Peptides against a protein of PDB entry 3V4O. Designs and how they scored, part 95

Target 1, 234 residues: chain A of PDB entry 3V4O
Amino acid sequence: DQPLAKDKVALLIGNMNYREHPKLKAPLVDVYELTNLLRQLDFKVVSLLDLTEYEMRNAVDEFLLLLDKGVYGLLYYAGHGYENFGNSFMVPVDAPNPYRSENCLCVQNILKLMQEKETGLNVFLLDMCRKRNDYDDTIPILDALKVTANIVFGYATCQGAEAFEIQHSGLANGIFMKFLKDRLLEDKKITVLLDEVAEDMGKCHLTKGKQALEIRSSLSEKRALTDPIQGTEY

## One batch from the design tools (peptide; made by RFdiffusion4, then SolubleMPNN)

Design b2_p17_6_s3 (from b2_p17_6, 6 letters changed)
Fold by OpenDDE base, seed 4:
Structure b2_p17_6_s3 (fold): chain B 234 residues (1-234), chain A 17 residues (1-17)
Amino acid sequence: as target 1 above (234 residues)
Amino acid sequence: GPPPPKLQSFSPELPPL
C-alpha cells in the first residue's frame, strides 16, 4: 500500500555571511537547488538565507505551525555547526566567537516539537560540521522523544568530522548537495535514497577519509519524498 | 589542466584553548 502524506512542508536554511566566523559560499547554491527539487516533489518550501538567532527561531516556529498529523516535515540546514554529546547545533550568522549552545539552535529540540505535531515523516538533512565545540561544556537537558518510527537524519559527515564545500572560481555546491541533488527526485524509500547518495559521495576522491555521509534512522514504513499528498490527484 | 579544487570546512577555526 502506497504511503500518503497529509501535506509536505520543508524549511531550508542556508547561513553563509557570518559576522564573527569565516564566510561560506555553498549554502546559497545548495538552498536554491534543493528548493527547486523539493517544489517538483510538491513540497511547500520556505527557503531562507543568512538568519540571525532571532530569525532562525522564528523560522522554526513558523515551520512548526505548518506541521500537523500525517504531514511530512523536512528540515535542511547548510552552514556552520557543531555536535556536543549527540546534539546537533545550527549556528546563526550573528553567533559570537566562540559560540555556545545558548547562541545556537538544537536540532533534537526541533525534532521533539515535530513529534508533538504527530507528523508522518521527519527528515533532517544537516550539511554542517559535527566536531565537538570545546568552548561549550554545557550538557543540554532535552525532553524525552516519542517512539514514532518516522525519523531520518542525513548527516553530511560522520560524528566528530567536518563537512566541506568545493571552492571554484564560480559558485559550487557543498559535497553533500553535489550528490544529493542527482538522486533526490527518485521514487525510493528515503533511507535507500540516502544510502545511494552515500555510495556516490564515497567515490569522491577529494573527501576520501575526510567526509562521509551518515544515515541515522528509525523508519518502519516505506516512505519517500515522492509520496503523494492525500486528497490530491496524481 | 586546471588546478585541483579546494575544500573549505563548514567549521570555523577557533583560537586555541
Scores: peptide ipSAE 0.233, ipTM 0.732, DockQ to the pose 0.829
Fold by OpenDDE base, seed 5:
Structure b2_p17_6_s3 (fold): chain B 234 residues (1-234), chain A 17 residues (1-17)
Amino acid sequence: as target 1 above (234 residues)
Amino acid sequence: GPPPPKLQSFSPELPPL
């Protein structure tokens, strides 16, 4: 049986013009390219750049309002970030130096809120570093997640490692998006698609031993980004 | 061939511990 989505909604955030941290370049191009691809997959896409903490929280709130039972939700983030105790933190452009968890958005908290909406699929594509932030000694006490078996994380890098962008003359992609964009439209289970992206990225000599895609999933059904929206013929 | 691309980390520079 072909899985169906009630709707498909994506929030894309690219942070590059940080006030107190090094500026990035890739998020600009990466967000634009991903926007075009997801629109071809009939996603409703909200794409935002250079968000403050306040703006990021508002964007997430508005994104959550579009989610409901059976809706496919996709969150993409490109920017500075860190990981403490398995929790991923996205860094707003107005974050202080050093930043702490109270200055950042926890991805796992967003996942919890998405689960409350009874979504059909939750996909997180995180193009950020996963190094420990030693200035944040807070151990997050998160409520236990529900067993929804509809969760997929695509981490641009391994735990404790860094994610990179390529700097040429002008603007270029991040390493993760460079390979993701070539396969995103394929009609495959999302975990299979990401596994193929991981293999492609693994052939890149520039990032060998420095950056590798990590897939973390609890997905009991063959869900794909190409799944049709219920009530529509494509 | 083209010059090797420069990699930039998405990690911010934090103050010394």
Scores: peptide ipSAE 0.268, ipTM 0.754, DockQ to the pose 0.849; fails the geometry check
Fold by OpenDDE base, seed 3:
Structure b2_p17_6_s3 (fold): chain B 234 residues (1-234), chain A 17 residues (1-17)
Amino acid sequence: as target 1 above (234 residues)
Amino acid sequence: GPPPPKLQSFSPELPPL
């Protein structure tokens, strides 16, 4: 039996024009490309660029309101970020230099809130660096996650490593999105799909030894982004 | 030929410790 989604909702955030940090280029194209792909997969997509802390928090809150039992939730982020003690932090464009956890959004906190919604699938695609922020000494005390077996993290890079964009004469793309976009529409279990993306990215001579995809999942069902929405005829 | 593509890190430059 093919799994069904009650609905499919995605929040895409691309931060580029930082006030106190180096500007990025890839998130612009990457968010647009991913938006188009997810819409083809019948996701309801909210795509936002250059969000302040306040705007990011509001966007996440609104995203969570769209989640419910059996809904597929996908969060994509492209921008500056860091990882401390296994917690991923997305950096708003108005974050100070240096930024700290109180200035950023913790992905694992969002996951906890998604679990409370009894979602059918929680996918995080994080196109950001995962280096430790030495200026943040906060040890987040997170509540234990529920055992929902419906979680997939696609990290653009390994723990402690950096994510990169490929700069050409024109608009840049993130290395993660460069390969993800070629497979995203495939009718495969999401972890299998990401594994193939990882292999494709591993063949890129530009990022060998610099960036590698990490998949972290607890997914007990064969759920795919292509899964039909319940009550709809395809 | 065109210059080789450059990689730009998504890591910000932080002040020295």
Scores: peptide ipSAE 0.238, ipTM 0.738, DockQ to the pose 0.851; fails the geometry check
Fold by OpenDDE base, seed 1:
Structure b2_p17_6_s3 (fold): chain B 234 residues (1-234), chain A 17 residues (1-17)
Amino acid sequence: as target 1 above (234 residues)
Amino acid sequence: GPPPPKLQSFSPELPPL
């Protein structure tokens, strides 16, 4: 039987115009292209750029209000970030230099809140670096996450590694989005889709040995971004 | 020809420890 989504909601955040950190370019294009693709998949998409900490927290809160039992939730982030002890931190544009966890949004905390909503699928696409932040000594509490078989993480890079964008005369995609966008509309289990993206990325001569997609999932059902919304006719 | 494209990291520049 084809899995059904109660609804499909996505929050896309692209941070590029940082106040105290190097500016980025790719998040603009990446958010735009991903928005168009997810809308074709009948997602309700909220796309935001250059969010302060306050704005990011508000956006996440509003996103969570749209989630309920059986809803597909997708969070995409492109920008500066770090990972400490398996916790991913998204860096707002007004974060200080150096930043710490209290200045950033923890993805795993968002996941915890999504789990409480009993969502049908939780997808995180994180186009950020995963290097450890040595200025942040916060040790995460492990008891935050429940065992739900509906979680998929697509990390643009490996643990401890960097994610990249291409610098040239014009705007271009980040490496992750460059390959993701070519397959996102495919009717495949999301983990299978991401695996194919990983293979495509692995063929890129620019990032060989520098960036590789990591998939982390606990998904027991054949859930796809193409899954129809319950009560809708296709 | 044009110079080869270069990569920009999504990592911020942090001060030395």
Scores: peptide ipSAE 0.243, ipTM 0.741, DockQ to the pose 0.879; fails the geometry check

Design b2_p17_6_s4 (from b2_p17_6, 6 letters changed)
Fold by OpenDDE base, seed 2:
Structure b2_p17_6_s4 (fold): chain B 234 residues (1-234), chain A 17 residues (1-17)
Amino acid sequence: as target 1 above (234 residues)
Amino acid sequence: SAPPPKLQSYSPELPPL
């Protein structure tokens, strides 16, 4: 039987114009294209660019307010980031150099809050680096996650590695979005879809041995981004 | 052929330790 979503909500954040860090370009195009694709999938999409810490926290709070039992929640982030002790940190544009966890947003904390909403699906697409931040020795105290079996992480890169964009005179996608966008509309279980994206990205000679998609999931149902919304005509 | 394009890392340049 076809799984149904109560609703589908996505928050897309692209940070490019950092104050104290190198500027990026791809998040602009990536957020734009992903927005259009997710809207075709009947997601309610909030797309934001160049968020300060305060704005990011507010955006996440507002996103969480839209989540409820059975709702599909998708968080996409493109920008600077790091990973310490298995925790992913999204870096706001006003983060200091160096930044620490208190300057950033912890994805796993967001996941915990999403679980409390009893969502039908939690998808994180993290187009950021996963290198250790040597300037942050803080070990976050995270409460144990409950077993919801509805979690999917698509990391643009593997543990301890970097994610990249290609520098051109014009605008272009980041490496992850370049391949993700070609498959995003496919009616497949989200983990299967991401696995195919991983294979496609693996063919990119430029990032071979430098960036590889990692899928981390606990998804016991055949949930897809194409799943219809309850009470809608399809 | 054309030189390989440059990559920009999504990791910021941090000060030396």
Scores: peptide ipSAE 0.322, ipTM 0.783, DockQ to the pose 0.854; fails the geometry check
Fold by OpenDDE base, seed 3:
Structure b2_p17_6_s4 (fold): chain B 234 residues (1-234), chain A 17 residues (1-17)
Amino acid sequence: as target 1 above (234 residues)
Amino acid sequence: SAPPPKLQSYSPELPPL
């Protein structure tokens, strides 16, 4: 039996015009293209660019309000980021230099809140670096996550590594989105889909030895982004 | 031939420790 989603909701954030950090370019195109793809998959998509800390927190709060039992939730982020002690931090455009955890949004905290909503699927697509931030000595005290077996992380890069975009005179995708967009509409279990993306990315000569996709999941059901929405609303 | 494209890291330059 094909799993059904109660609803499908996505929050896409692309940060590029940082005030105190190097500017990026790819998030503009990446968010745009991903928005179009997810809408084809019947996601309700909120796409935002260049968010301050306050705006990011508000966006996440509003996103969480749309989640409920059986809802598919997808969070995509493209921008600067770091990882400390297994916790992923998204960096707002107004973050200071150097930034610390109190200036950023912790993805795992968002996951905890999503679990409280009893979502059907939690997907995180994190197109950011995962290097340690040595300027942040905070050890996060996180409550234990529930065992929901509905979590998928697609990291644009492996632990301790960097994610990249290709610099062009014009606009182009980041490395992760370059390959993700080609497979996103496939009717496959999301972890299988991401595994194929990982293989495709592995063939990129520009990032060999520099960037590799990591999939971290606990997904006990064959859930796909193509899963239909249950009910008669459509 | 065009030079190979440069990569931009999503990790910002931070001040030295």
Scores: peptide ipSAE 0.349, ipTM 0.792, DockQ to the pose 0.874; fails the geometry check
Fold by OpenDDE base, seed 4:
Structure b2_p17_6_s4 (fold): chain B 234 residues (1-234), chain A 17 residues (1-17)
Amino acid sequence: as target 1 above (234 residues)
Amino acid sequence: SAPPPKLQSYSPELPPL
């Protein structure tokens, strides 16, 4: 039986022009290309660049308002980030140097809020580093999660490791998006799709031993980004 | 052959502790 989505909504954030941190380049291209691909998959896509903390929090709030029972929610982030004790933190462009958790957005908190909306699928694509931030000793106390079996994390890199973009004169994708974009339109279970991306990325000699895709999932149904929207003709 | 491209980390260098 073909799984159906009530709707499909994506929030894409690319942060590049940091005030107190090194500027990035790839998020511009990555957000643009991912936007076009997800629109081909009938996602309603909100794409934003260079968000302050206030703007990021507002964007997440607006994204959550679009979620409801059975809706597929996808959050993509490209930019600076860190991971402390299994919690992923997205860094706004106005974050201080050094930054702490109170300056950043915790992905796991967003997941909790998505679960409250009874979404059909929760996908997080995090193109950020996962190194420990030694300037932040805060251990967030998170509310207990539901057992929804509809969660997929695609980390651009392994725990404690870094994610990269290739520096050259022209515009280019980050390492993760370089391989993701070639498979995103495939009609496959999302975890299978990401596994194939992981294998493709593993063949990249530039990042061998430095960056590897990590999939963390609890997905009990064969849900794909290509799943049709309920009530639509297909 | 051209030299290998450089990589930019998405982890900024922070001041030493």
Scores: peptide ipSAE 0.346, ipTM 0.789, DockQ to the pose 0.862
Fold by OpenDDE base, seed 1:
Parts: structure tokens; C-alpha cells; sequence
Structure b2_p17_6_s4 (fold): chain B 234 residues (1-234), chain A 17 residues (1-17)
């Protein structure tokens, strides 16, 4: 009774070279490594770096075109971000300082559109901060989400908290990806996998009390990133 | 020994309100 994916598609976005905000480094490495891992899992992966608002919106639109009934969709984002009223906002590299919701991409809006595609699984891996943006007083009025029971959020940090990378002369993973990459290929329900990542990350002395993984899910089936694609023989 | 590495937040510093 192994669940099957109609197809598996991932969009990975890493924003580093911000115009009006501090530059980051880890998203480059994180996107690269995650790309390789997801390809080993037979995902069709589109990986993009340093996207403007326009480019990000286009990338999401193209990603949505690849989704259909039963398709596994995974969105990974590494970069600056914030969370207002439970809505996660990804910050494009050309966002102004300060930025507002109109300058950013709302993850929950993307989720709504994914639900309309009747996907088999919706996974969001958000390696960004979740602090409130006090410069954005907009209360988003979103259409109600459907009850699809196929949603998994892996937040790199807790609500109201920050996500980090290590500052050094070289390139290294962000904290979230450092631990995620070691378990991503495991044949386990995605929520179980992320729970193990959370435990591993919790042992990191550098981020104790500063960053902790949060899992938010409504997943009624034992779906894994390792699930085979329907019609393929392994 | 070298000091512990510093962390870079994925939250930018914004101007005062």
C-alpha cells in the first residue's frame, strides 16, 4: 500500500545578493546540495538563485504549471523572510528597505494555488526568519484553504524567531540544511523525517535557544519524498 | 583557541520606525 506520486517537482530558491539588505552566503550551498539530493529522489528540480520579485513570481507560476493531480510539490526557500499573522513572506533580492507584503511572495498564497492543482503532497521548506515585520501593517485577507490533508511545513525556526547561517571566510550550509541534508534520503514519512531533523538540530550548541525547527502538518497519509513515481519501476 | 563563529541572521536590520 505504498503511496505513489504522479510526478515529483521541486522549486528551490536561494536569495543571497540583496540590493538593500545584508547579503547572505549559505543559500548558494544549500540550494546546490538540496538539488542533488532531490534529484536522487527523482524530483524534477528547478533551482534558482538571487531572484527579483518579478522573477520569483514567474518561477512560482512556472512551478505551478508542472503540478497536477497526485503530483508531489516541494518548495524550498532560503533567504530573508518574515512572518505576519501566520503568513510567511519570502523576500526577493530587489525588495526595498523596509519591505512590505506587496514586495514579497506569500507562501500561503502559493499553497492555495497548489491545492487547486489537487497535488498529492505539498511540502514547504522555509529557511528564513519568522520574526514579525513591524513595517508591514497589512493584514492579508486570503481565501480559505481547502482541507486536503497533504500539507507539510518545515520551518527552519520557530514562530517569531530567527534562522541563521554561520559567518566565516568560506561557504557552509545554513543551520537548517546542515541537518536536513543528512536525513533527506531516508525512506520515512516526511513529518517523521523532519522530526528527526529537529532533534539533530536541537543538539547544535551554536543555535541552542536561538533556532529550532518547527513542523506544521496536516498529512493523513504516510507519504515520503522517497515515494516512487507512478508508472515507473524501481 | 579561536573564538566561536558568529551567526548571521536571515532577518535584515531595518531602519527605525
Amino acid sequence: as target 1 above (234 residues)
Amino acid sequence: SAPPPKLQSYSPELPPL
Scores: peptide ipSAE 0.340, ipTM 0.789, DockQ to the pose 0.877; fails the geometry check

Design b2_p17_7_s1 (from b2_p17_7, 6 letters changed)
Fold by OpenDDE base, seed 2:
Structure b2_p17_7_s1 (fold): chain B 234 residues (1-234), chain A 17 residues (1-17)
Amino acid sequence: as target 1 above (234 residues)
Amino acid sequence: SLSLDELLQSYDPQLSP
């Protein structure tokens, strides 16, 4: 039987206009294109740009309120970020220079909260750098995660590596979204879909040896972004 | 044609101009 979602909810955040850090360009178009694609997949999509720490925390809180048992939750982030000790931190536009964990949002904390909602699927698409932040020497103590077997991380780049956008005078995709958008509507298990995106990225001469997608998952069911919402099947 | 370094902009704030 095809898996069903009780509902499908996505929060997309694109941070570009940083106050104390280099500005980015791609998150604007990336969020826009991903919004359109996810809406075609019947996701309820909230798309936000250039969020302060306060706004990001509020957005996440509101997103969590929409989650419930069996709901598919997808969080997409494009912007500055870092990874310390396997924990991903999204950087708000008003973050100081240097920023630390208390200035940022920890993705793994969000995951913990999503698990408490008993979601059917948790997907994180993180288009950010994963380099260590040497200015943050804190070791996060996170609550233990439940064994839900419904978690998928799509990291735009490898551990300790950088994510890139194409330098354009106009709007252009980040490298991750450039390849993701071509496959996102495919009716495939989400990990299989991302694996194909990884292969596409790996075949591109622009990204070979420069940026590679990393998939980290504990997904025991064949769940896809195309899975129908309960009561809407025909 | 542009070099790879000219085409790609890192999201790393330490490397971004």
Scores: peptide ipSAE 0.273, ipTM 0.733, DockQ to the pose 0.528
Fold by OpenDDE base, seed 3:
Structure b2_p17_7_s1 (fold): chain B 234 residues (1-234), chain A 17 residues (1-17)
Amino acid sequence: as target 1 above (234 residues)
Amino acid sequence: SLSLDELLQSYDPQLSP
């Protein structure tokens, strides 16, 4: 049987205009393009730019309120970030220099909360660096995750590596979105789709050896972003 | 011609211009 989503909700965050860190360019275009694509997939999309810590936390809270049993939840983030001890941290625009975990949003904590909602699918697309933050030696104590087998992480880059955007005249995509946007509408299991994106990134001379997508998933069902919403006939 | 470093901007705040 065709997998069904009770609903499909996405939160897209693009942080560019950092107060204490270098500014970025691509998140503006990336969020815009991803918004359009996800809306074509019948996602309810909330797209936000340049969020402070307070605003980011509020956005996540509101996002979680839209999640429920069987709902597909997608979180996209483009901006500065880091990874310590397997935990991904999104950096708000008002984060201090240096920033610590207390200044940032932990993706794995969000996942834990999403699991409590009994979502049908949890997708994280993280377009940020994954280098360790040497200024943060805090080991977060995270709650144990449930075994839901509905989790997909698309990391724009490898563990310990950097994510990039293209510096052209005007606005251009980040490397991850450059390839993701070409396949996002395909009716494929999300992990298969991302794997193809990874291959595309690896074949491009611009990005080969520079940035590689990492997929981390526990997905026991053939869930796709194209899955229809329950109660609707397609 | 642009070098790879000139063409790509890192999201690492320590390496970003």
Scores: peptide ipSAE 0.271, ipTM 0.729, DockQ to the pose 0.551
Fold by OpenDDE base, seed 5:
Structure b2_p17_7_s1 (fold): chain B 234 residues (1-234), chain A 17 residues (1-17)
Amino acid sequence: as target 1 above (234 residues)
Amino acid sequence: SLSLDELLQSYDPQLSP
């Protein structure tokens, strides 16, 4: 039987106009492109740009309120970030320089909250750096994803380079979005789809050995972004 | 049920198209 979504909701965040950090350009175009694609998949999409810490926390909280049993959720973030001891942090535009965990949103904490919602599918995509922040000594405890969480986590990262350097290559889209947009509408299990995106990135001479997609999943069911919404006529 | 758009607009009406 074809899996059915109770509803489809997406929150897209693109931070580019940082106050105390280098400005970015790719998030604007990437969020726009992803918005259009997700709407074709019948997602209710909210796209926000240049969020402060307060605004980001509020947006995530409101998004979490819509997650419930059988709902398909997608959260996308593009901007500055860092990773310390397995914990990833999204950096708001008003973060100080240097920033610390208190100024940022912890990805693993959000994932933990998502696990409690019993969603039909929850996709979390990060397009940010995994560089260590030497000014943050926080060592949070990481919990493993629950087997029943139905969460797919994609982390697009560059090794040894700042993400903004690649954005200056004259490309409209970020590298991750360039490959993601070509496959996003395919009727495939989401983990298979993302694996193919990862392979495409690995084959490209521009990204091979420089940028990769890490995928973590607790999804045991066949779920796709193309799955229809329950009660809808197509 | 409330949509994500409705929830976020109540806080920030400036949403991207």
Scores: peptide ipSAE 0.016, ipTM 0.494, DockQ to the pose 0.020; fails the geometry check
Fold by OpenDDE base, seed 1:
Structure b2_p17_7_s1 (fold): chain B 234 residues (1-234), chain A 17 residues (1-17)
Amino acid sequence: as target 1 above (234 residues)
Amino acid sequence: SLSLDELLQSYDPQLSP
């Protein structure tokens, strides 16, 4: 009863060199590390850095086109972000200051589109701040997400993430990636794996009370990133 | 449907780590 993937595809986005916002450092190393790990898991990985709004939207659209029945898809984002009224937004490098929802990519909209795919597994990992944007009072009218059985959402958030990154500039990876990379290659159901990552983060004195991993999942099957690809001999 | 190669070609290779 070993689950099989039709294919494995990943899109990794790391935004660092913002034009009108503080520059970040962690996304570069984190995207690089995650790329290497996912390739070891036989993912076909597209890694992009410092994307404009247009480029981000295009990249996501193109990635969605790669998702199909039985495909394992993973979307990772590291960069600036915010959350207003339950909606999460990824911030492109060319976003104005202040930025608004129309300048950013809404995660819930992407998730909705992901649910339209009959993927075997769909993982969305966000490593961004979940602070409120006081300059944007717009409430997007979003359709409710459907009940599906293949979506896993991980949201790594830190209050004052920018300050934390500065204080720990000596760290090779961001906090989320530091713990994720230790477990990513384990042959475990992805939700179990992420839960263990969350526990590790909670036990670490450096991250306790600073950063947490929120996990949301509709995954009803035992799917792992280590699942073999159909027709491939290992 | 698009291939990964097509997706990669849509962007400057320098954008990849």
Scores: peptide ipSAE 0.015, ipTM 0.509, DockQ to the pose 0.020; fails the geometry check

